# Peptides against a protein of PDB entry 5VJI, part 29

Target 1, 62 residues: chain A of PDB entry 5VJI
Amino acid sequence: NTLVVLHKSGLLEITLKTKELIRQNQATQAELDQLKEQTQMFIEATKSRAPQAWAKLQASLT

## One batch from the design tools (peptide; made by RFdiffusion4, then SolubleMPNN)

Design b2_p15_7_s2 (from b2_p15_7, 11 letters changed)
Fold by OpenDDE base, seed 4:
Structure b2_p15_7_s2 (fold): chain B 62 residues (1-62), chain A 15 residues (1-15)
Amino acid sequence: as target 1 above (62 residues)
Amino acid sequence: LQQQVQQLQQLLKQL
């Protein structure tokens, strides 16, 4: 049974843990990318005298 | 063999 051999070798645990770490890394990366985008919109809103840049930032936070 | 692959794929989908 290949699954029993994979379990007994510890490779199943490593595979499952690696998949979970990849999932957590992808979630954290998505949060970082969203924060980077919000930071860029904030910088643009502070440089712009246009109310539209603040409205765009507010829409990204809701 | 196919049932063992399906069980592994299901365990992987639960993470």
Scores: peptide ipSAE 0.028, ipTM 0.594, DockQ to the pose 0.014
Fold by OpenDDE base, seed 5:
Structure b2_p15_7_s2 (fold): chain B 62 residues (1-62), chain A 15 residues (1-15)
Amino acid sequence: as target 1 above (62 residues)
Amino acid sequence: LQQQVQQLQQLLKQL
């Protein structure tokens, strides 16, 4: 039985831990991508001085 | 049991 072999070898625990680490990495990556986007909107707002670019940044922070 | 083996095989294929 493959499940019993994987459990007894410790490979099941490693597999489940790897799945959880992938999930945590995906969540952290999404937060990082949001921060990068907000940082880019801030850079564009400072460069353009356009009220629309500041309004776009403000809408992303609310 | 067979369903749990299939779920684990799918998990291993996605790693």
Scores: peptide ipSAE 0.035, ipTM 0.625, DockQ to the pose 0.014
Fold by OpenDDE base, seed 3:
Structure b2_p15_7_s2 (fold): chain B 62 residues (1-62), chain A 15 residues (1-15)
Amino acid sequence: as target 1 above (62 residues)
Amino acid sequence: LQQQVQQLQQLLKQL
């Protein structure tokens, strides 16, 4: 049984752990991309001095 | 048994 061989070899645990690490990496990457976008909105708000750019930043934080 | 093999095959296709 291939599943029993994969379990006994430790490859099943490695495969499941790798899948979980990929999932966690994707979640962390999405959080980083959101933070980069918020940082860009902050930079644009500081440059433009426009109340609308601060309103966009505030809307992204809620 | 067949369901476990299908789950493993699906897991391997997602890597």
Scores: peptide ipSAE 0.029, ipTM 0.608, DockQ to the pose 0.014
Fold by OpenDDE base, seed 1:
Formats: structure tokens, C-alpha cells, sequence
Structure b2_p15_7_s2 (fold): chain B 62 residues (1-62), chain A 15 residues (1-15)
């Protein structure tokens, strides 16, 4: 049985752990991308000094 | 055997 061989070789555990690490990496990357977007909106708000750019930043933080 | 290989291939495609 191939599944029994995969389990006994540790390859199944490595595969499941790799899947979880990829999921965690994707979650951390999404948080980083959100922070980059918020940082860009902050930079645009400071440059334009326009009330609408500050309102856009505020809406992204709520 | 073929069904077990397909199950492993599906697990690997979900990485």
C-alpha cells in the first residue's frame, strides 16, 4: 500500500508540514501586502494633503 | 494502486 510506505518513510508528515508552512507563508504575505497598500495610501495622503486621500486611508483602517 | 497514486497527486496539487 503506497500510503503505508509514505507514512513509514516520513514523506507524508513532510508533505503535510510543507502544506501548513505554505499556508502560513501565504497568510503572512497577505498581511505584508495589506501593510504595503496602507503605507502607500499614507504616502499619497501626505503628498496630496487632500481630504479625500485621508478619507481613503481612514476607510482602509476600519 | 492507481487510485492511491491519484490521491497522492491530488494532495501534491493542493500545496
Amino acid sequence: as target 1 above (62 residues)
Amino acid sequence: LQQQVQQLQQLLKQL
Scores: peptide ipSAE 0.028, ipTM 0.602, DockQ to the pose 0.013

Design b2_p15_7_s3 (from b2_p15_7, 11 letters changed)
Fold by OpenDDE base, seed 5:
Structure b2_p15_7_s3 (fold): chain B 62 residues (1-62), chain A 15 residues (1-15)
Amino acid sequence: as target 1 above (62 residues)
Amino acid sequence: KQAEIAALQALLQQL
């Protein structure tokens, strides 16, 4: 069957590994996006010197 | 053959 052919050709292993790497990449990208947002809030807090901007940053880290 | 392909696709979607 097709599954046996895919396994023996190595394509199944590559497919499964690729799928896992895509999933891990998506998770890492989400973490990076969160870090970017937190970094932006930090930058804005330093620029504005407004206590509310620091409070917003602190709330995001809680 | 079509049934085998569909089964493989379903398996891949479950992972």
Scores: peptide ipSAE 0.053, ipTM 0.636, DockQ to the pose 0.013
Fold by OpenDDE base, seed 4:
Order: C-alpha cells, then structure tokens, then sequence
Structure b2_p15_7_s3 (fold): chain B 62 residues (1-62), chain A 15 residues (1-15)
C-alpha cells in the first residue's frame, strides 16, 4: 500500500509538514501585503493632505 | 487497474 510506504519512509510526515508551512507562509505573506498597502496609503495621505486620502486609510484599518 | 489509479490520485490530492 502506497500510504503505508509513504508513512514508513517519513515522506508522509515531511509532506504534511511542508503543506502546513506553505499555508502559514501564505497567511504571513497576505498580512505583509496588507501592511504594505496600508503603508502606501499612509504615505499618500501625508503627501496630499487631502481628507479623502485619510478617509481611505481609515477605511483600510477597519 | 482503474480503481487503483483512482485511489492513488485521491491520495495525491490529499497530500
């Protein structure tokens, strides 16, 4: 049975751990991308001094 | 043979 061979070889454990690490990496990358976007909106708000730019930033933080 | 192929494909999709 292929599953038994994968389990006994340790490849199943490595595969499952790798999938979990990929999932965690994707979640962390999404948080990082959101922070980058919020940082850009903050920079634009400081440059323009327009109330609309601050409103966009505030909406992104909710 | 088809049942065995389907079982292996299902296993690979779960990994």
Amino acid sequence: as target 1 above (62 residues)
Amino acid sequence: KQAEIAALQALLQQL
Scores: peptide ipSAE 0.042, ipTM 0.584, DockQ to the pose 0.011
Fold by OpenDDE base, seed 2:
Structure b2_p15_7_s3 (fold): chain B 62 residues (1-62), chain A 15 residues (1-15)
Amino acid sequence: as target 1 above (62 residues)
Amino acid sequence: KQAEIAALQALLQQL
């Protein structure tokens, strides 16, 4: 059957690995986007020197 | 056999 041929050819393993790599890439991208947002809040806090900007940054780190 | 094809299609749609 098609599944047996796909398994024996190694294409099933490649497909499953590709799916996992896509998932990991998406997770890493989400973490990176969060870090970018936190970095922007830090930059704004340093520029404005406003207590509210520091409070916003602190809230993002909880 | 049709179930196997459907399973492969479902796997590919999740990529």
Scores: peptide ipSAE 0.057, ipTM 0.651, DockQ to the pose 0.013
Fold by OpenDDE base, seed 1:
Structure b2_p15_7_s3 (fold): chain B 62 residues (1-62), chain A 15 residues (1-15)
Amino acid sequence: as target 1 above (62 residues)
Amino acid sequence: KQAEIAALQALLQQL
């Protein structure tokens, strides 16, 4: 059957690995996006010198 | 054969 052929050819393993890599990539991208947002809040805090901007940054780091 | 194709399609749609 097709499943046996996919398994024996290694294509099933590649498919499953690709799925896992996509999942890991999505998780890493979410962390990167969070870091970008935190970086922007840091930049805004340094520019404004406003206590509210520092408080917002601090809240994001908890 | 159709069940096997459907299973493969389901796996591919989950990528």
Scores: peptide ipSAE 0.056, ipTM 0.650, DockQ to the pose 0.013

Design b2_p15_7_s4 (from b2_p15_7, 10 letters changed)
Fold by OpenDDE base, seed 4:
Structure b2_p15_7_s4 (fold): chain B 62 residues (1-62), chain A 15 residues (1-15)
Amino acid sequence: as target 1 above (62 residues)
Amino acid sequence: LEQQVQQAQQLLQQL
């Protein structure tokens, strides 16, 4: 049974830890990508001076 | 088998 061999070798634990680290990395990357987009909307709002660009930024922060 | 996977996951949350 392959799963018994993986458990006895410690590779099951390493595999489960690696999967959790990948999940945490993906969550942190999504938060960073959201912050980058909010930063871009802020830069655009400051450049355009348009009330609509500020309203778009406010809607992204709620 | 499921209990061994759950025990491994709990140990990994403590690291």
Scores: peptide ipSAE 0.071, ipTM 0.696, DockQ to the pose 0.016
Fold by OpenDDE base, seed 5:
Structure b2_p15_7_s4 (fold): chain B 62 residues (1-62), chain A 15 residues (1-15)
Amino acid sequence: as target 1 above (62 residues)
Amino acid sequence: LEQQVQQAQQLLQQL
């Protein structure tokens, strides 16, 4: 049984830990992408001075 | 050993 061989070699623990680290990395990447988008909306609001760009930023922070 | 393999298999299916 391949699962028993992976357990006895210690590779099962590494595989499970790697899968959890991939999941955590994906969650952190989604938070970073949201922060990048919010940062871009802030930059556009400061450049345009348009009330609509500030309203768009405010809507993204709610 | 068998119980630990079963627990690891369940955890692998949940992730």
Scores: peptide ipSAE 0.061, ipTM 0.684, DockQ to the pose 0.013
Fold by OpenDDE base, seed 1:
Structure b2_p15_7_s4 (fold): chain B 62 residues (1-62), chain A 15 residues (1-15)
Amino acid sequence: as target 1 above (62 residues)
Amino acid sequence: LEQQVQQAQQLLQQL
């Protein structure tokens, strides 16, 4: 039984932990990309002096 | 064994 061999070798635990770490890394990367986008909207709002750029930033923070 | 099988099944349902 392949599952019993994977369990007894510890490879099942390592495989499951690796999959969970990949999922957590993907979630953290998405949060980082959102923060980068919000930072760019803040830079553009500061440069443009346009009320619309501040409104876009405010909408992204809600 | 049963707990690791259940964890593996839960991870397969998230894909």
Scores: peptide ipSAE 0.060, ipTM 0.694, DockQ to the pose 0.015
Fold by OpenDDE base, seed 2:
Structure b2_p15_7_s4 (fold): chain B 62 residues (1-62), chain A 15 residues (1-15)
Amino acid sequence: as target 1 above (62 residues)
Amino acid sequence: LEQQVQQAQQLLQQL
């Protein structure tokens, strides 16, 4: 059975750890991308002085 | 086998 061989070789544990690290990396990357977007909206709000750009930033911080 | 997968998952939560 392939699963028994993977378990006995330690490759099952490595595979499960790798999957979890990928998931954590994806979650952290999504948080970073959100922060980058919020930072861009802040920069645009400061440059444009447009009330709409501030409203867009405020809506993103909910 | 299911217990060993659960043990691996628990060990992975501790690391």
Scores: peptide ipSAE 0.069, ipTM 0.692, DockQ to the pose 0.016

Design b2_p15_8_s1 (from b2_p15_8, 7 letters changed)
Fold by OpenDDE base, seed 1:
Structure b2_p15_8_s1 (fold): chain B 62 residues (1-62), chain A 15 residues (1-15)
Amino acid sequence: as target 1 above (62 residues)
Amino acid sequence: SAVAQLQALLQQILE
């Protein structure tokens, strides 16, 4: 009964779409966080000029 | 309540 009302009202479709958007957002946020980390490694590499810092960055890009 | 039941169902779907 509740599910029927949910479906016929259109709220089910909205809910399912919302779930998908949340998951897509989570994936995008993870990629963004990775990019932020890589950016920080790049900044540190430029500051230190140490080969190990560049190696660390390079490893993160694989 | 009916509202509480609907809310619970929606939360399950969103998981």
Scores: peptide ipSAE 0.339, ipTM 0.841, DockQ to the pose 0.015
Fold by OpenDDE base, seed 5:
Structure b2_p15_8_s1 (fold): chain B 62 residues (1-62), chain A 15 residues (1-15)
Amino acid sequence: as target 1 above (62 residues)
Amino acid sequence: SAVAQLQALLQQILE
């Protein structure tokens, strides 16, 4: 039984922990990407001084 | 092989 061997060797615990870390990393990366996008909109708003750019940023925050 | 079976099991767990 491969599952029994996997469990007794400790590899199952490591694998399950790895799976959880991967999923947490993916979630964190998604949040980071969203923040990066919002940051870019902020930078563009400051450079353009256009009201529509600020409106776009504000819409992204709601 | 035993290695192939183990690898397949690990892959399923990681999904």
Scores: peptide ipSAE 0.340, ipTM 0.841, DockQ to the pose 0.015
Fold by OpenDDE base, seed 2:
Structure b2_p15_8_s1 (fold): chain B 62 residues (1-62), chain A 15 residues (1-15)
Amino acid sequence: as target 1 above (62 residues)
Amino acid sequence: SAVAQLQALLQQILE
């Protein structure tokens, strides 16, 4: 059957590895997006010097 | 077709 051929050809292993890489890429991208948001809050806090901006940043780091 | 079945299987694995 198709699964047996997929396994014997090595394509199954490649497909599973590809899936894992996609998942890891998605996780890394999520972390990067979070860092970007935190960076923006930091920049805004430094520009405004408003206590509420620093409080917002602090809350994001919990 | 066999190709379509294989393609469907690959899509399921990648999900």
Scores: peptide ipSAE 0.335, ipTM 0.839, DockQ to the pose 0.015
Fold by OpenDDE base, seed 4:
Structure b2_p15_8_s1 (fold): chain B 62 residues (1-62), chain A 15 residues (1-15)
Amino acid sequence: as target 1 above (62 residues)
Amino acid sequence: SAVAQLQALLQQILE
């Protein structure tokens, strides 16, 4: 049984930990991407000086 | 092969 071999070798634990790290990395990357987008909206708001641009930024800060 | 089966199992776990 492959699962038994995987468990007894310790590879199952490593694999599960790896999966969790991947998912945490993906979550962190998503937060980083959101911050980058918010930063871009901030830059655009400062350039345009338009209330609509600031409203868009405010809406993104959820 | 046994190696291929193990590899497939690992891939499923990582998904």
Scores: peptide ipSAE 0.340, ipTM 0.839, DockQ to the pose 0.015

Design b2_p15_8_s2 (from b2_p15_8, 8 letters changed)
Fold by OpenDDE base, seed 5:
Structure b2_p15_8_s2 (fold): chain B 62 residues (1-62), chain A 15 residues (1-15)
Amino acid sequence: as target 1 above (62 residues)
Amino acid sequence: SALDQLQALLQQIEA
């Protein structure tokens, strides 16, 4: 059985760890994208001084 | 995606 061979060789653990690392990388990328969006909202808020822009930023942080 | 490809490989191994 290929699965048994992979398990005994340690390659199954490496494969599963790789899967987990990919998942974590995706999660980190999502957080980064969110931060980029929040940064853009912050920039717009500072430029406009409009209360609605600050409200939008605040809503994104809560 | 890489995750999808890995999952597909795992499925083949487990089959």
Scores: peptide ipSAE 0.031, ipTM 0.636, DockQ to the pose 0.019
Fold by OpenDDE base, seed 4:
Structure b2_p15_8_s2 (fold): chain B 62 residues (1-62), chain A 15 residues (1-15)
Amino acid sequence: as target 1 above (62 residues)
Amino acid sequence: SALDQLQALLQQIEA
């Protein structure tokens, strides 16, 4: 069947590895997005100098 | 997403 053919050709291993790489990429992207958001909150805190802005940043770091 | 599409394809192959 198709699964046997994929296994024998090595394509199954490549497909499964690709799946894992996509998962890892998504996790890394999520971390990057979080850092971007934290950076934005930091910028806003420095601009406003308001305690509330710093509190929001503090909350994001927990 | 690309991951969802790949998972769907794998499910079809393994069926």
Scores: peptide ipSAE 0.030, ipTM 0.631, DockQ to the pose 0.020
Fold by OpenDDE base, seed 3:
Structure b2_p15_8_s2 (fold): chain B 62 residues (1-62), chain A 15 residues (1-15)
Amino acid sequence: as target 1 above (62 residues)
Amino acid sequence: SALDQLQALLQQIEA
């Protein structure tokens, strides 16, 4: 089957490593996106000067 | 996306 062929060819290791790298990249991207969102909330809080915006930002920093 | 396509291929390999 395909799995056996990949293993014998050496491509399985590369495939699995790629899968892991994708997972790690996705996790890192999620963290980055969260930081971006928090940054945006910070910017909005500074612009609006509204206590609600600051409360929203504070709630996000958990 | 290319990533989705790769993930789909990986699922086929593991099946």
Scores: peptide ipSAE 0.029, ipTM 0.626, DockQ to the pose 0.023
Fold by OpenDDE base, seed 1:
Structure b2_p15_8_s2 (fold): chain B 62 residues (1-62), chain A 15 residues (1-15)
Amino acid sequence: as target 1 above (62 residues)
Amino acid sequence: SALDQLQALLQQIEA
């Protein structure tokens, strides 16, 4: 069947590796997005000098 | 997404 052919040709391994790389990329992207958000909160905190902004930033770091 | 498409293909292959 197709699965056996893909396995023997090595394409199954490539497909599964691709799946894993995509998953890892998504995880890394999520971390990057979080960092971007935290950076924005930091910028806002420095601009506003409001305790609420610093509180939001601190909460995001926990 | 690319992941969703790949997962769908894998399910078809394994079915």
Scores: peptide ipSAE 0.032, ipTM 0.637, DockQ to the pose 0.020

Design b2_p15_8_s3 (from b2_p15_8, 8 letters changed)
Fold by OpenDDE base, seed 5:
Structure b2_p15_8_s3 (fold): chain B 62 residues (1-62), chain A 15 residues (1-15)
Amino acid sequence: as target 1 above (62 residues)
Amino acid sequence: SALAQLQALLQQIEA
């Protein structure tokens, strides 16, 4: 069947590895998005010079 | 998404 053919050809291993890489990429992207948000809060805190903005940033880092 | 597409392909292979 198809699974046997994929296994023998080596494509199954590549497919499974690709699946894992996609998963890891998504996880890394999520971390990157979080960092972007935190960076934006930092920028806003520096601009506003308001303690509330710094408190918001601090809360996001906990 | 690419992941969803790959999962769909895997589902077809396993079926």
Scores: peptide ipSAE 0.030, ipTM 0.631, DockQ to the pose 0.020
Fold by OpenDDE base, seed 2:
Structure b2_p15_8_s3 (fold): chain B 62 residues (1-62), chain A 15 residues (1-15)
Amino acid sequence: as target 1 above (62 residues)
Amino acid sequence: SALAQLQALLQQIEA
């Protein structure tokens, strides 16, 4: 069957590895987006000098 | 998404 052919040819392993790499890429992108958001909150906190802005930043870092 | 497309393809292969 098709599964056996894909396994023997090595394409199944490549496909499964590709799936995992895509998943890892998505996870890394999410972490990057979170860091960008935290950076923005830091910038806003420094500009506003408001305790509330610093509290929001602190909450995001926990 | 590419992940969703790949998952769909894998499902077809394993069925």
Scores: peptide ipSAE 0.031, ipTM 0.636, DockQ to the pose 0.020
Fold by OpenDDE base, seed 4:
Structure b2_p15_8_s3 (fold): chain B 62 residues (1-62), chain A 15 residues (1-15)
Amino acid sequence: as target 1 above (62 residues)
Amino acid sequence: SALAQLQALLQQIEA
């Protein structure tokens, strides 16, 4: 069957590895986006010097 | 998404 052919040819391994790399890329991108948001909150906190802004940042870091 | 497309293809192959 198709699965056996893909396995023997090595394409199954490549396909599964590709799936895993895509998953890892998405996870890394999510972490990067979170860091970007936290950085923006930090910048806003330093500009405003308002306790509320620092509280918001602290909540995001928990 | 590329992941969704790949997952769909994998399910068809593994079935």
Scores: peptide ipSAE 0.031, ipTM 0.636, DockQ to the pose 0.020
Fold by OpenDDE base, seed 3:
Structure b2_p15_8_s3 (fold): chain B 62 residues (1-62), chain A 15 residues (1-15)
Amino acid sequence: as target 1 above (62 residues)
Amino acid sequence: SALAQLQALLQQIEA
């Protein structure tokens, strides 16, 4: 079957590696997005005199 | 997405 052919050809390994790389890429992107959000919250907190802005930032860093 | 495409391919392979 196709699975056996892919395994023997080495393409299964490539496919699985690609899957893992995509997963890792997505995880890294999520971390970057989180950092961006935290950065924005930090900027807003520094601009505002609102304690709730700092509370939001603090909560995000937990 | 590429992930969705790959998942679809994997499903076809496993079938």
Scores: peptide ipSAE 0.031, ipTM 0.636, DockQ to the pose 0.020

Design b2_p15_8_s4 (from b2_p15_8, 8 letters changed)
Fold by OpenDDE base, seed 5:
Structure b2_p15_8_s4 (fold): chain B 62 residues (1-62), chain A 15 residues (1-15)
Amino acid sequence: as target 1 above (62 residues)
Amino acid sequence: SALEQLQALLQQIQA
């Protein structure tokens, strides 16, 4: 079947590796998005000097 | 997107 052909040709390994790369890319993107959000909270905290803003930032880092 | 297209192709291969 197709799966056997893919395995023997080496394309199955490539397919599985591609899936893993997609997963890793998604994880990295999530971390990047989180960092962007934390950066924004940090900016707001520095601007406002409000304890609430710093508390919000601290909560995001825990 | 290209990523979505690739994912769709991978799903077809697994089907």
Scores: peptide ipSAE 0.034, ipTM 0.633, DockQ to the pose 0.023
Fold by OpenDDE base, seed 4:
Structure b2_p15_8_s4 (fold): chain B 62 residues (1-62), chain A 15 residues (1-15)
Amino acid sequence: as target 1 above (62 residues)
Amino acid sequence: SALEQLQALLQQIQA
């Protein structure tokens, strides 16, 4: 059957590993996007020097 | 997404 052929050829292992790598990549991308947002809040806080801007940044780090 | 496409392909694989 198809599953046996995929297993014996090694394609099943590659496919499952690819699925896991895509999942890990998505998780890493989410962390990167969060860091980008926090960086933008930091930039805005330094520009305005307003306590409210720093409060927003602090809230994002919790 | 690529993950969704791969999952769909996996579901199509039958023994």
Scores: peptide ipSAE 0.034, ipTM 0.638, DockQ to the pose 0.019
Fold by OpenDDE base, seed 2:
Structure b2_p15_8_s4 (fold): chain B 62 residues (1-62), chain A 15 residues (1-15)
Amino acid sequence: as target 1 above (62 residues)
Amino acid sequence: SALEQLQALLQQIQA
């Protein structure tokens, strides 16, 4: 059947590996987005000099 | 089934 052919051809392994790489890419992107947000909060804290902005940054790191 | 799971994975990859 189709599944057997896919397995024997090696395409099943490639498909599963591709899925895993997509998952890893999504996880890395999420971490990157979080870092971007934290960076923006840091920038805002330095610009405003407001204690509230620093408190917001502090909360994001905990 | 295994075939249904594979079909679902393929759809996720192409999406």
Scores: peptide ipSAE 0.043, ipTM 0.671, DockQ to the pose 0.018
Fold by OpenDDE base, seed 3:
Structure b2_p15_8_s4 (fold): chain B 62 residues (1-62), chain A 15 residues (1-15)
Amino acid sequence: as target 1 above (62 residues)
Amino acid sequence: SALEQLQALLQQIQA
């Protein structure tokens, strides 16, 4: 059984830790993407001076 | 990418 072999070899712990790190990386990337989007909305709000753009930005920050 | 390759390996292990 692959799982048994992984456990006995110590690779299961490494595998699970790696999986968790990947998850954390994905979460961080999602936060980064959100920040990028918010930054873009901020830039657009400052350029357009449209109340709707500011409202959109405000909604994104809540 | 290396991460994609690792994810693929993880999927194979869990399959």
Scores: peptide ipSAE 0.034, ipTM 0.635, DockQ to the pose 0.024

## One batch from the design tools (peptide; made by RFdiffusion4, then SolubleMPNN)

Design b2_p16_1_s1 (from b2_p16_1, 8 letters changed)
Fold by OpenDDE base, seed 4:
Formats: structure tokens, sequence, C-alpha cells
Structure b2_p16_1_s1 (fold): chain B 62 residues (1-62), chain A 16 residues (1-16)
């Protein structure tokens, strides 16, 4: 069957490795997006001089 | 090859 052919040709292994790399990339991107958001909150806190903005940033880091 | 089969099974689980 198709699965056996893919396995013997090596394409199944490549496919599974590719899927793992995509998953890792997505996880890394999520961490990057979180850092970007935290950076933005820091910038806003420095601009606003509002205690609540600093509290919001602090809460995001815990 | 049993080792290869087990490796692929692990890879499938990691990729899910």
Amino acid sequence: as target 1 above (62 residues)
Amino acid sequence: NELLKKALELAKKLAE
C-alpha cells in the first residue's frame, strides 16, 4: 500500500521530520510573539507614567 | 527493521 511505499522510499521519515520541524517552528514563533508583546507593554509603561501600566507588565511576567 | 519502526512511531507522536 501507499504507506509501505512511503516507508521504504524514505519519504515517510522525511515527512515526519518535516512535521516536527514545523511544530518546533510554531512553538518558537509563539515565544517570539510573547516577547514582542511584553516589549510593547514595557514601551507603553515607560511612556504612560501610569502605575497600572507597570502593574500590567509585571503581571505578564509572572 | 524494528528499531526503525519504533523511531517512526516516536516521530509520529512528536509531530502530532
Scores: peptide ipSAE 0.031, ipTM 0.586, DockQ to the pose 0.045
Fold by OpenDDE base, seed 5:
Structure b2_p16_1_s1 (fold): chain B 62 residues (1-62), chain A 16 residues (1-16)
Amino acid sequence: as target 1 above (62 residues)
Amino acid sequence: NELLKKALELAKKLAE
């Protein structure tokens, strides 16, 4: 069957590894997006010099 | 190959 052929050819291992890499990439992208948001809050805090902006940044890091 | 079989089992678990 197809599963046996994929296993013997090595493509099953590659397919499963690819699925794991896609999952890891998605998780890393989510962390990157969070970092981008935190960076934007930092930039806004430095520009405004308002305590509220710094409080917002601090809340995002906890 | 038993090592390959175990590796594939682990890969299935990680790919869930």
Scores: peptide ipSAE 0.031, ipTM 0.584, DockQ to the pose 0.044
Fold by OpenDDE base, seed 2:
Structure b2_p16_1_s1 (fold): chain B 62 residues (1-62), chain A 16 residues (1-16)
Amino acid sequence: as target 1 above (62 residues)
Amino acid sequence: NELLKKALELAKKLAE
């Protein structure tokens, strides 16, 4: 069957590995996006000098 | 090759 052909050709392994790499990339991107957001909150806190901005940053780091 | 075509189609679905 088709699954057997995919397995024997190595295409199944490549396909599954590709899916895993995409998943890992997405997870890493999410962490990067979180860091970017935290960095932005830090920048805003330093610019505004508002206690609320610092409180928001503090909450994001917990 | 029809077999290869089917294999590629399945691989595409698995990769989604």
Scores: peptide ipSAE 0.040, ipTM 0.623, DockQ to the pose 0.193
Fold by OpenDDE base, seed 3:
Structure b2_p16_1_s1 (fold): chain B 62 residues (1-62), chain A 16 residues (1-16)
Amino acid sequence: as target 1 above (62 residues)
Amino acid sequence: NELLKKALELAKKLAE
């Protein structure tokens, strides 16, 4: 039984932990991507001085 | 080992 072998060897535990870490990494990456986008909008707002750019940034923060 | 079983069950649920 493959499952029994994986369990007894500890590989199942490692596999499940790896899956959890991947999930957590994906969540953290999503937050990081959001922050990067907000940062880019901030940069664009400062460059353009356009009210619409600031409005766009403000909308992203709500 | 019951403790190991419970730990693995929890890990499996968290990984879903």
Scores: peptide ipSAE 0.032, ipTM 0.588, DockQ to the pose 0.045

